# Peptides against a protein of PDB entry 5EIB: the designs that were tried, part 133

Target 1, 366 residues: chain A of PDB entry 5EIB
Amino acid sequence: VDLEPGTMDSVRSGPFGQIFRPDNFVFGQSGAGNNWAKGHYTEGAELVDSVLDVVRKESESCDCLQGFQLTHSLGGGTGSGMGTLLISKIREEYPDRIMNTFSVMPSPKVSDTVVEPYNATLSVHQLVENTDETYCIDNEALYDICFRTLKLTTPTYGDLNHLVSATMSGVTTCLRFPGQLNADLRKLAVNMVPFPRLHFFMPGFAPLTSRGSQQYRALTVPELTQQMFDSKNMMAACDPRHGRYLTVAAIFRGRMSMKEVDEQMLNVQNKNSSYFVEWIPNNVKTAVCDIPPRGLKMSATFIGNSTAIQELFKRISEQFTAMFRRKAFLHWYTGEGMDEMEFTEAESNMNDLVSEYQQYQDATAD
Target 2, 366 residues: chain A of PDB entry 5EIB as posed
Amino acid sequence: VDLEPGTMDSVRSGPFGQIFRPDNFVFGQSGAGNNWAKGHYTEGAELVDSVLDVVRKESESCDCLQGFQLTHSLGGGTGSGMGTLLISKIREEYPDRIMNTFSVMPSPKVSDTVVEPYNATLSVHQLVENTDETYSIDNEALYDICFRTLKLTTPTYGDLNHLVSATMSGVTTCLRFPGQLNADLRKLAVNMVPFPRLHFFMPGFAPLTSRGSQQYRALTVPELTQQMFDSKNMMAACDPRHGRYLTVAAIFRGRMSMKEVDEQMLNVQNKNSSYFVEWIPNNVKTAVCDIPPRGLKMSATFIGNSTAIQELFKRISEQFTAMFRRKAFLHWYTGEGMDEMEFTEAESNMNDLVSEYQQYQDATAD

## One batch from the design tools (peptide; made by RFdiffusion4, then SolubleMPNN)

Design b2_p16_6_s1 (from b2_p16_6, 6 letters changed)
Fold by OpenDDE base, seed 2:
Structure b2_p16_6_s1 (fold): chain B 366 residues (1-366), chain A 16 residues (1-16)
Amino acid sequence: as target 1 above (366 residues)
Amino acid sequence: APVPETGFIGKRAKRR
C-alpha cells in the first residue's frame, strides 16, 4: 500500500515483485506530502476502503488468522497517517486479532523532514491504543550500526533496510518454523507485554560484522549473546543501561547446543541483573530454531521491552513541543480537517506513556 | 555471514 505509485512500481519491478498478487497493490496518485493528516483524514481515507477489501479477502483465505503485521514509517505521511488509519480500521473489524507493527521512528540525523515530530507523535498516540506489539526501529540507530559496527562509510537506505529485514526475519522465526516459544503472535504478546500500553520493543540482531572483520569472527553462542545485549546493537536509539528490562525474548537460529544457549543467557542476565526488574519472574525467554537464516550459520535476534524506550519518546516529545509551542506548520494539518486538540491529546498520551515507563523503572518488589 | 552490504543502490541516508 502506498499513496505514491512510484514506490509500488519499484516493488513490482524489483527481484521479488512477483511474490505479491497484482490485485494486492493498492496505491494512490497524490501522495501524503509528509503530512499525517493527509494520510489519516484525506488522501488515505479515500484509499482505505480499497485496502480493507483486500485485507478482508486475504483474511478470509486464512485457515487460522493470528493477526496482522504492518511495516511503516512514522516520519512520513503515508506510513504514519494512513498506516495508523489502517490499524484503527483493522482493529475495529478484527478486535480479537493481534496487531503487530514494525514502526520506523524518525531521526533528524537521517531525514530533513521538519514535521516528522508531529507525524511521529500523532502515530505513537494511535499505536499506544491500537497495537498489541510494536517493534521500534530507529533510523539513527540503524545508521550508527551501519557506520560504527558494519564500517560502512556511506550507509544507504538499502543498508538500513537490510538490518530491518534481518530483524523482521529473526522475530518472525517462531511463526514460520516449528518452535516451542512464541509460536504465535498472541504467545509473544503474553510473554513480552506485562502491561497493555507497554508494548514497544527494542529489537536487535546478531551477528553484525564489518566486511573487514568477517574472516576473524567466530560465530559462537557466547559472541552472539554478548553482541545481542550490547547497547550499540540496539535498533532503537536508547541505552538499556538507563532503564530496566521488563521482558526479553531471544531467538537463536542455527545448529547449536541448547545447553550452551541457556548457560549464556543465564550468564548475561546475572551479569546485567541490575538492568532487569526483579518483580517479573522468568522475564527472559529463549527460543532456538535449527534452521539458520540464509547466508549465516547461526544468528540471534533480540526483543527487549525496556523502560529505556522512554528516551526515544522523550526525544520525540521534546522536538514536538518545540514546534507546537510556536504552532509551526500546524496549518498544513488543520487545513486537512484536524483540530489542535488532537495534537495536545497525542502529546499527553505519549507523556503519560513515558511516565508509566518511569514508574515501572522505579518500582521495587515491595 | 554477517549482515552483508545490501549492494542495493538506494537513497543515501543523511550524512553525519
Scores: peptide ipSAE 0.005, ipTM 0.418, DockQ to the pose 0.017; fails the geometry check
Fold by OpenDDE base, seed 4:
Structure b2_p16_6_s1 (fold): chain B 366 residues (1-366), chain A 16 residues (1-16)
Amino acid sequence: as target 1 above (366 residues)
Amino acid sequence: APVPETGFIGKRAKRR
C-alpha cells in the first residue's frame, strides 16, 4: 500500500515482485507530502476502503487468522497517517485479532523532513491505543549501527533497510518454524506485554560485523549472547542500563547446544540482574531454531520490553515540543481538517506513556 | 552475512 505509485512499481519490478498478488497492490496518485493529516484524513481516507476490501478478502482466505502485521514509517505521511488509519479501521473490524507493527521511528540523523516529530507523535498516540505489540525500529539506532559498528561512513537507506530486514526475519522466526517459543502472535503478546499500554519492543540483532572484521570473527554462543544484550546492537536508540527489562525474548538460530544457550542466558541475566524487574518471574524466554538465517552459521535476535524505551519517546517529544511551541508548520495539518487539540492530546498521551514506564522502572517487589 | 554495503543503492542517509 502507498499513496504514491512509484513505490509499488519499484516493488513489482524488484526480485520478489511476483510473490505478491497484483490485485493486492493498492496505491494512490497524489502522495501524502510527508503530512500525517493527508495520510489520515484526506488522501489516505480516500484509499482506506480499497485497502480494507483487500484485507477482508485475504482474511477470509486464512485457515486460522492470528492477526495483522503492519510495516510502516512514522516520519512520513503515508506510513504514519494512513498506516495508523488502517490500524484503527482493522482494530474496529477485527477487535479479537492481534495488531502487530514494525514501526520505523524517525531521526534527524537520517532525514531532513522537518515535520517528522509531528508525524511520529501523532502516530505513537494511535499505536498506544490500537496495537497489541510494536517493534520500535529506530532510524537513530540503525544509523548509529551502520556508522559505528558496520563502519559505513555514509549510511544509505539500503543499509538501514538491510538491518530492518534482518531484525524482521529474526523476530518472526518463531512464527515461521514449528515447535518454537511464541509460535503465534497472541502467545508473544501474553509473554511480552505485562501491561496493555507497555507494548513497545526494543529489537536487537547479532552478529553485527563490519566487512573488514568478518573474516576474523568467530560466531559463538557466548559472543552472540553478549552482543545481543549490548545497547550497540539494539535497533532502538535506548540504553537498557538506564531502565529495567519487564520481559525479554531471545531467539537463537543455527546449530548450537541448547545447554550452552541456557548457560549463557542465565549468566547474562545474573550479570545484569539490576536491569531486570524482580517482580516478574521467568521474564526471560529463550528459543533455539536449528535453521540459520541466509548467509550466517548462527544468529541471535533480541526482543526487549524495557522501561528504557522511554528515551526514544522523550527524544521525539523534545523535538515535537520545540516546533509546536512556535506553531511551526501546523497550518499544513489544520488545512487538512485537523485541530491543534489533537497535537496536544497526542503529546499528552506520549508523556503519560513515558510516566508509566518510569513508574514501573521505580517499582519494587515490596 | 554482514549487512552488505549498499553505498550506491537508494537514497543516502544524512552524514554525521
Scores: peptide ipSAE 0.000, ipTM 0.421, DockQ to the pose 0.016
Fold by OpenDDE base, seed 3:
Structure b2_p16_6_s1 (fold): chain B 366 residues (1-366), chain A 16 residues (1-16)
Amino acid sequence: as target 1 above (366 residues)
Amino acid sequence: APVPETGFIGKRAKRR
């Protein structure tokens, strides 16, 4: 789905274009112009029913519909505005189904789009209320991984999207292959989301290795385990050491010893025990899939529900507040039928979310 | 067809 036709053409011409049904390409002509309100109230609102018709058709064809997954950017207008509209509409029609998102957070290091803080804040407001699981894929973190860890001097969207795709493949492993853990979206939510609003995940992937170092790296379970818990491997721009893990899932892929995985996962928890809440028992879950990702002997994907994710929301909030205090660019949103009050509500809800994460960070076992 | 699993080996997904 897009408000621009060119994205659809890129998907169709891509290496995987044939996996999608031609009739499932729903697109507009005008785009959102990086405006959340165009995505949500005007251009996106005109297209949403056509998307819902496709969603219904595909849902009816499912033997067992678990839920929906949306991949979108929060900095743009289409992914943010129309994406959140679509989430709302799907949630309304399918209230008993899991809503999962892969939400790409904007960064000034990656995009010069001035209004991204507005689009992101307005989107987060919708995601807090209408999603069950949100993977926070932060362009800030992706850029830093590409630059610092992968030694890419000029990271491109292709480099960032490669990290995203690896992570998406990792977190969906348990859905695609027989596994002991998180075999469905609902089980994942039950294991990962102790409180309904605190459903924002910090994903991570291992191995992250620069091209020059790949030939020298032995992939081992200990190294994967250590790297997954390294702050530099987090695809959300927050430091887990500044917060506490509410829940963690680790998804190992490849031929490895379950015993070794369990031992290493126990060791890393014990070493990092101060970074876990003590009042959630058995809050680390591990899965192993014998099928490695293509081109790797083994990998590990990390899913963290950490109170440190508040650093991401604080960054967005600070950027939002700096613009909103000046009422900068608001006329572009209000001109599309949006109320200025929705900005203050969205800011408030995001600040409340930050406060909730902080509360649970500071909570002790009674 | 099963979506080919992609491994991140620090190589850009070659756009074919």
Scores: peptide ipSAE 0.005, ipTM 0.406, DockQ to the pose 0.017; fails the geometry check
Fold by OpenDDE base, seed 5:
Structure b2_p16_6_s1 (fold): chain B 366 residues (1-366), chain A 16 residues (1-16)
Amino acid sequence: as target 1 above (366 residues)
Amino acid sequence: APVPETGFIGKRAKRR
């Protein structure tokens, strides 16, 4: 789905374009112009029914519909505005199905789009209410991984999207291979989301290795375990040491000893016990799939529900507040029929979310 | 095998 036709042509002409049904390409002509309100109330609203018709048709063809997965950016107009409109409409029609998102967070280090803080804040407001699980994929963290860890001097969107694809492949492993932990979206939510609003995940992937170091790196369970808990491997620009893990899932892929995995997972928890809440027993879950990702002997994917995610929301909120206090660019949103009150509500809800994370960070066992 | 460089000359990320 896109509000621009050229993106559909790019997907269709791409190496995997033929795996999608032609009738499932729904697109507009005008684009969103990086405006959330165009995506949500005008251009996106004109297209949404055509998307819902496709969603219904595909849902009816499922033997057992678990839920929906959306991949979108929060800095743009289409992914943010129309994406959140679609989430809302799908939630209304399928209230008993899981809504899962891969939400790419904007960063001023990656994009020059000035209004990204507005689009992100308005999107997060919708995601808090209408999603069950959101993987926070932060362009700032992706850039830093590409530059610092992968030693890419000039990271591209292709390099960033490679990390996104690796992460998405990792977190969906249990959905694609039967008999694993969290084998369905609902079971993942039950294990990962102790409180309904606190459903924003910090993903991580290992191994991350520079091209120059690949030949010298042994892929071992201890090294994967150490790297996936390293703050530098988080796909969200947060330091887990500044918060506490509510829940964690680790997904190992490849031929390895389950005993060694359990030993290393216990060791990393014990070494980092201060960074876990003590009042959620058995809050770390581990899965092992014997099928490695393509091109690797083994990998580990990390999913963290951490109170440190508030650092990401604070960053967006600070940028939002700096612009909104001056009403900068606001006329582009109000001109599409949006009320200024919705900005204030979105800001408030994001600040409430930050406060909730802080409350649970500071909570002790009674 | 190295993951193929998807030769998408995509939009460059902002240089630091």
Scores: peptide ipSAE 0.000, ipTM 0.407, DockQ to the pose 0.016

Design b2_p16_6_s2 (from b2_p16_6, 6 letters changed)
Fold by OpenDDE base, seed 1:
Structure b2_p16_6_s2 (fold): chain B 366 residues (1-366), chain A 16 residues (1-16)
Amino acid sequence: as target 1 above (366 residues)
Amino acid sequence: APQPETGFIGKRAKRR
């Protein structure tokens, strides 16, 4: 789905374009112009029913519909505005199904689009209320990984999207292969989300290795475990050491010793015990899938529900506030039928979310 | 201590 045809043409002409049914390509002509309000109230609202018709058709073809997965950006107009409109409409029609998102967070390191803080804040407001689980994929973190860890001098969208694809493949492993932990979206939510609003995940992937060092790096369970819990491997620009994990899932892939995995997972929890809440028992889950990802002997994927995610929301909030106080570009949104009150409500709800994370960070077992 | 408000059950991962 897009409000522009060119993105759909790129997908269709791509190496996997034939995986998607032609009738499932729904697109507009005008685009959103990086405006959330165009995505949500005007251009996106004109297209949403056509998308819902496809969603209904595909849902009816499912023997056992678990829920929905949306991949979108929060900095743009289509992914943010129309994406959140779709989430709302799907939630209204399928209230008993899980809403899962892969939400790409904007960063000034990656994009010069000045209105991204508005689009992101307005989107987060919708995601807090209408999603059950959201993977926060932060372009800032992806850029930093590409530059620092992968030793790429000028990271491209291709380089960032490679990390996104590896992460998405990792977190969906348990859904795609039988007999795993979190084998359905509902079980994932039950294991990862102790409080309904606190459903934003920090994903991570291992191994992350520069091209120059790949030949010298052993892929071992200890190294994967260590790298997976390293703050530098988080796909959200947050330091887990500045917060506490509410819940964690670790997904190992490849042929490895289950005993060794358990030992290493126990060791990393014990070493990092100060970074876990003590009042949620058994809050770390581990899965092992015998099937490695393509091109690797083994991998590990991390899913963290951490109170440190508030650093990401604070960054967006600070950027939002700096623009909104000046009413910068606000007329682009109000001209599409938005009220200034919707900005204030979105800012308030995101700040409340930050406060909720802080409350649970500071909570004790007493 | 805060109590989980969801169906959160500290279920150990089933190994395959």
Scores: peptide ipSAE 0.133, ipTM 0.695, DockQ to the pose 0.154; fails the geometry check
Fold by OpenDDE base, seed 4:
Structure b2_p16_6_s2 (fold): chain B 366 residues (1-366), chain A 16 residues (1-16)
Amino acid sequence: as target 1 above (366 residues)
Amino acid sequence: APQPETGFIGKRAKRR
């Protein structure tokens, strides 16, 4: 789905374009112009019913519909505005199904789109209410990984998207291979989300290796385990040491000793015990899949529900507030039928979410 | 201590 045709043509002409049904390509002509309100109230609202018709047809063809997965950006107008409109409409029609998202957070290191903080804040407001599980894929973190870890002097969208694809492949491993932990979206929610609003995940991937160092790197279970808990391997720009883990899932892929994985996972938990809440018993889950990702002997994927995710929301809130105090570009949103009050409500709800994470971070067992 | 408000059930046994 897109509000522009060119992206759909790129997917269709790509190496996997034939995997999608031609009738499932739904697109507009005008685009959203990086405006959330165009995606949500005007251009996106004109297209949403056509998308819902496709969603219904595909849902009816499912033997067992678990839920929905949306991949979208929060900085643009289409992914943010139309994406959150779609989430709302799907939630209304399928209230008993899981809503899962891969939400790409904007960063001024990656994009010069000045209104991204508005689009992100308005989107987060919708995601808090209408999703069950949200993987926070932060362009800030992706850029920092590309620059610092991968040693790319000028990271491209292709470089960032490679990390996104590796992460998405990792977190969906348990859904794609039988007999794994969190084998369905509902089980993932039950194991990862202790409080309904606190459903934003910090994904991480290992190994992350620069092109020049790949040939010299041994892939071992201890190294994978250590890298998964390193803040530099997080796809969200948060330091887990500034918060506490509510829940963690670790997915190992490749031929390895389950005993060694369990030993290393116990060691890393014990070493980092101060960064876990003590009042959620058995909050770390581990899976091992014998099938490695393409091109690797082994990998590990991390899913963290951490109170440190508030650092991401604080960053967006600070950027939002700096623009909103100046009333910068508000007329572009209000001109599309949006109320200025929705900006204040979205800011308030995101700040409430930050306060909720802080409350649970400070909570004790007594 | 806070209690989980979702269907959070902690450790289900590792099914192989």
Scores: peptide ipSAE 0.117, ipTM 0.668, DockQ to the pose 0.155
Fold by OpenDDE base, seed 5:
Structure b2_p16_6_s2 (fold): chain B 366 residues (1-366), chain A 16 residues (1-16)
Amino acid sequence: as target 1 above (366 residues)
Amino acid sequence: APQPETGFIGKRAKRR
């Protein structure tokens, strides 16, 4: 789905374009112009029914519909505005199904789009209410990984998207291979989300290795375990040491000793015990899939529900507040039929979410 | 202590 036709042509001409049904390409002509309101109330609203018809048709063809997954950016107009409209409409029609998202968070280090803080804040407001699980993929973290860890001098969207694809492949491993932990979206939610609003995940991937160092790196279970808990391997720009883990899932891929995985996972929890809440018993879960990712002997994917995610929301909130106080570019949104009240509601809800994360961070077993 | 509200029970997944 896109509000621009050129994106669909790019997908069709791509190496995987033939995987998708031609009738499932729904697109507009005008685009969203990086405006959430165009995506949500005007251009996107004209297209949404055509998308819902496709969603219904595909849902009816499922033997067992678990839910939906959306991949979108929060900085643009289509992914943010139309994406959240679709989430809302799907939630209304399928209230008993899981809504899962891969939400790419904007960063000033990656994009010069001035209105990204508005689009992100308005999107987060919708995601808090209408999603069950959201993987926060932060362009700032992706950029920092590309530059600092991968030693790329000028990270491109292609380099960032490679990390996104690795992360998505990692977190979906249990859904794609039978007999794993969190083998369905609902089990993932039950295991990862102790409180309904606190459903924003910090994904991480190991190994992250520069091209120059790949030849010299042994991939071991201890090294994978250490790296996936390192803040430098998080796909969200948050330091887990500044918060507490509510829940964690670790997904190992490749041929390895289950005993060694268990030993290393216990060791990392014990070493980092201060960074876990003490009042949620057995809050770390581990899966091992014998099938490695393509091109690697072994990998580990991390999913963290951490109160440190508030750092990401605070960053967006600060940027939003600095613009909104000046009413900068607000006329672009109000001109599409939005009220200024929706901005204040979105800001308030995101600040409430930050406060909720802080409350659970400070909570004790007593 | 806070109590989970989503049916979270901290159960270990049965490893097969």
Scores: peptide ipSAE 0.123, ipTM 0.683, DockQ to the pose 0.155
Fold by OpenDDE base, seed 3:
Structure b2_p16_6_s2 (fold): chain B 366 residues (1-366), chain A 16 residues (1-16)
Amino acid sequence: as target 1 above (366 residues)
Amino acid sequence: APQPETGFIGKRAKRR
């Protein structure tokens, strides 16, 4: 789905473009112009019914519909505005189904789009209310990984998207292979989300290796475990050491000893015990899939529900507040039928979310 | 201590 036609051609021309039905390509003509309100109230609202017709048709063809997965950016107008409109409409029609998102967070290091803090804040407000599981894929963190870890001097969108694809493949492993932990979206939600509003995940992937060092790197269970818990491997720009894990899932892929995995996972929890909440028992879950990812012997994917994710929301909130106090570009949103009050409601809800994470971070067993 | 509300995701959606 897009509000522009040109993006559909890139999908069709891709190596997997033929697996999608032609009728499932729904697109507009005008685009959103990086405006959330165009995506949500005008251009997106004109297209949403056509998307819902496709969603209904595909849902009716499912033997057992678990839920929905949306991949979108929060900095743009289409992914943010129309994406959140679509989430709301799907939630209304399918209230008993899981809503899962891969939400790409904007960064000034990656994009010069000035209104991204507005689009992100308005989107987060919708995601708090209408999703069950949101993987926070932060362009800030992706850029830093590309630059610092992968030694890419000028990271491209292609380099960032490679990390996104590896992460998405990792977190969906248990859904694609039988007999795994979190084999369905609902089981994942039960294991990862102790409080309904606190459903924003910090993903991570190992191994992350520069092209120059790839030949010298051993791929062992201890090294994968150590890297997976390293703050430098997090795809969200927050430091887990500044918060506490509510829940964790680890997904190992490749031929390895389950005993060795369990030993290393116990060791990393014990070494990092101060970074876990003490009042959620058995809050770390581990899966092992014998099938490695393409081109690797072994990998590990991390999913963290951490109170440190508030650092990401604080960054967006600070950027939002600095623009909103100046009333910068507000007329572009209000001109599309949006109320100025929706900005203050979105800001308030995001600040409440930050306060909720802090409350659970400071909570004791007593 | 706070009590996890893991079973709650399905129940709140029915109130709209």
Scores: peptide ipSAE 0.110, ipTM 0.641, DockQ to the pose 0.393

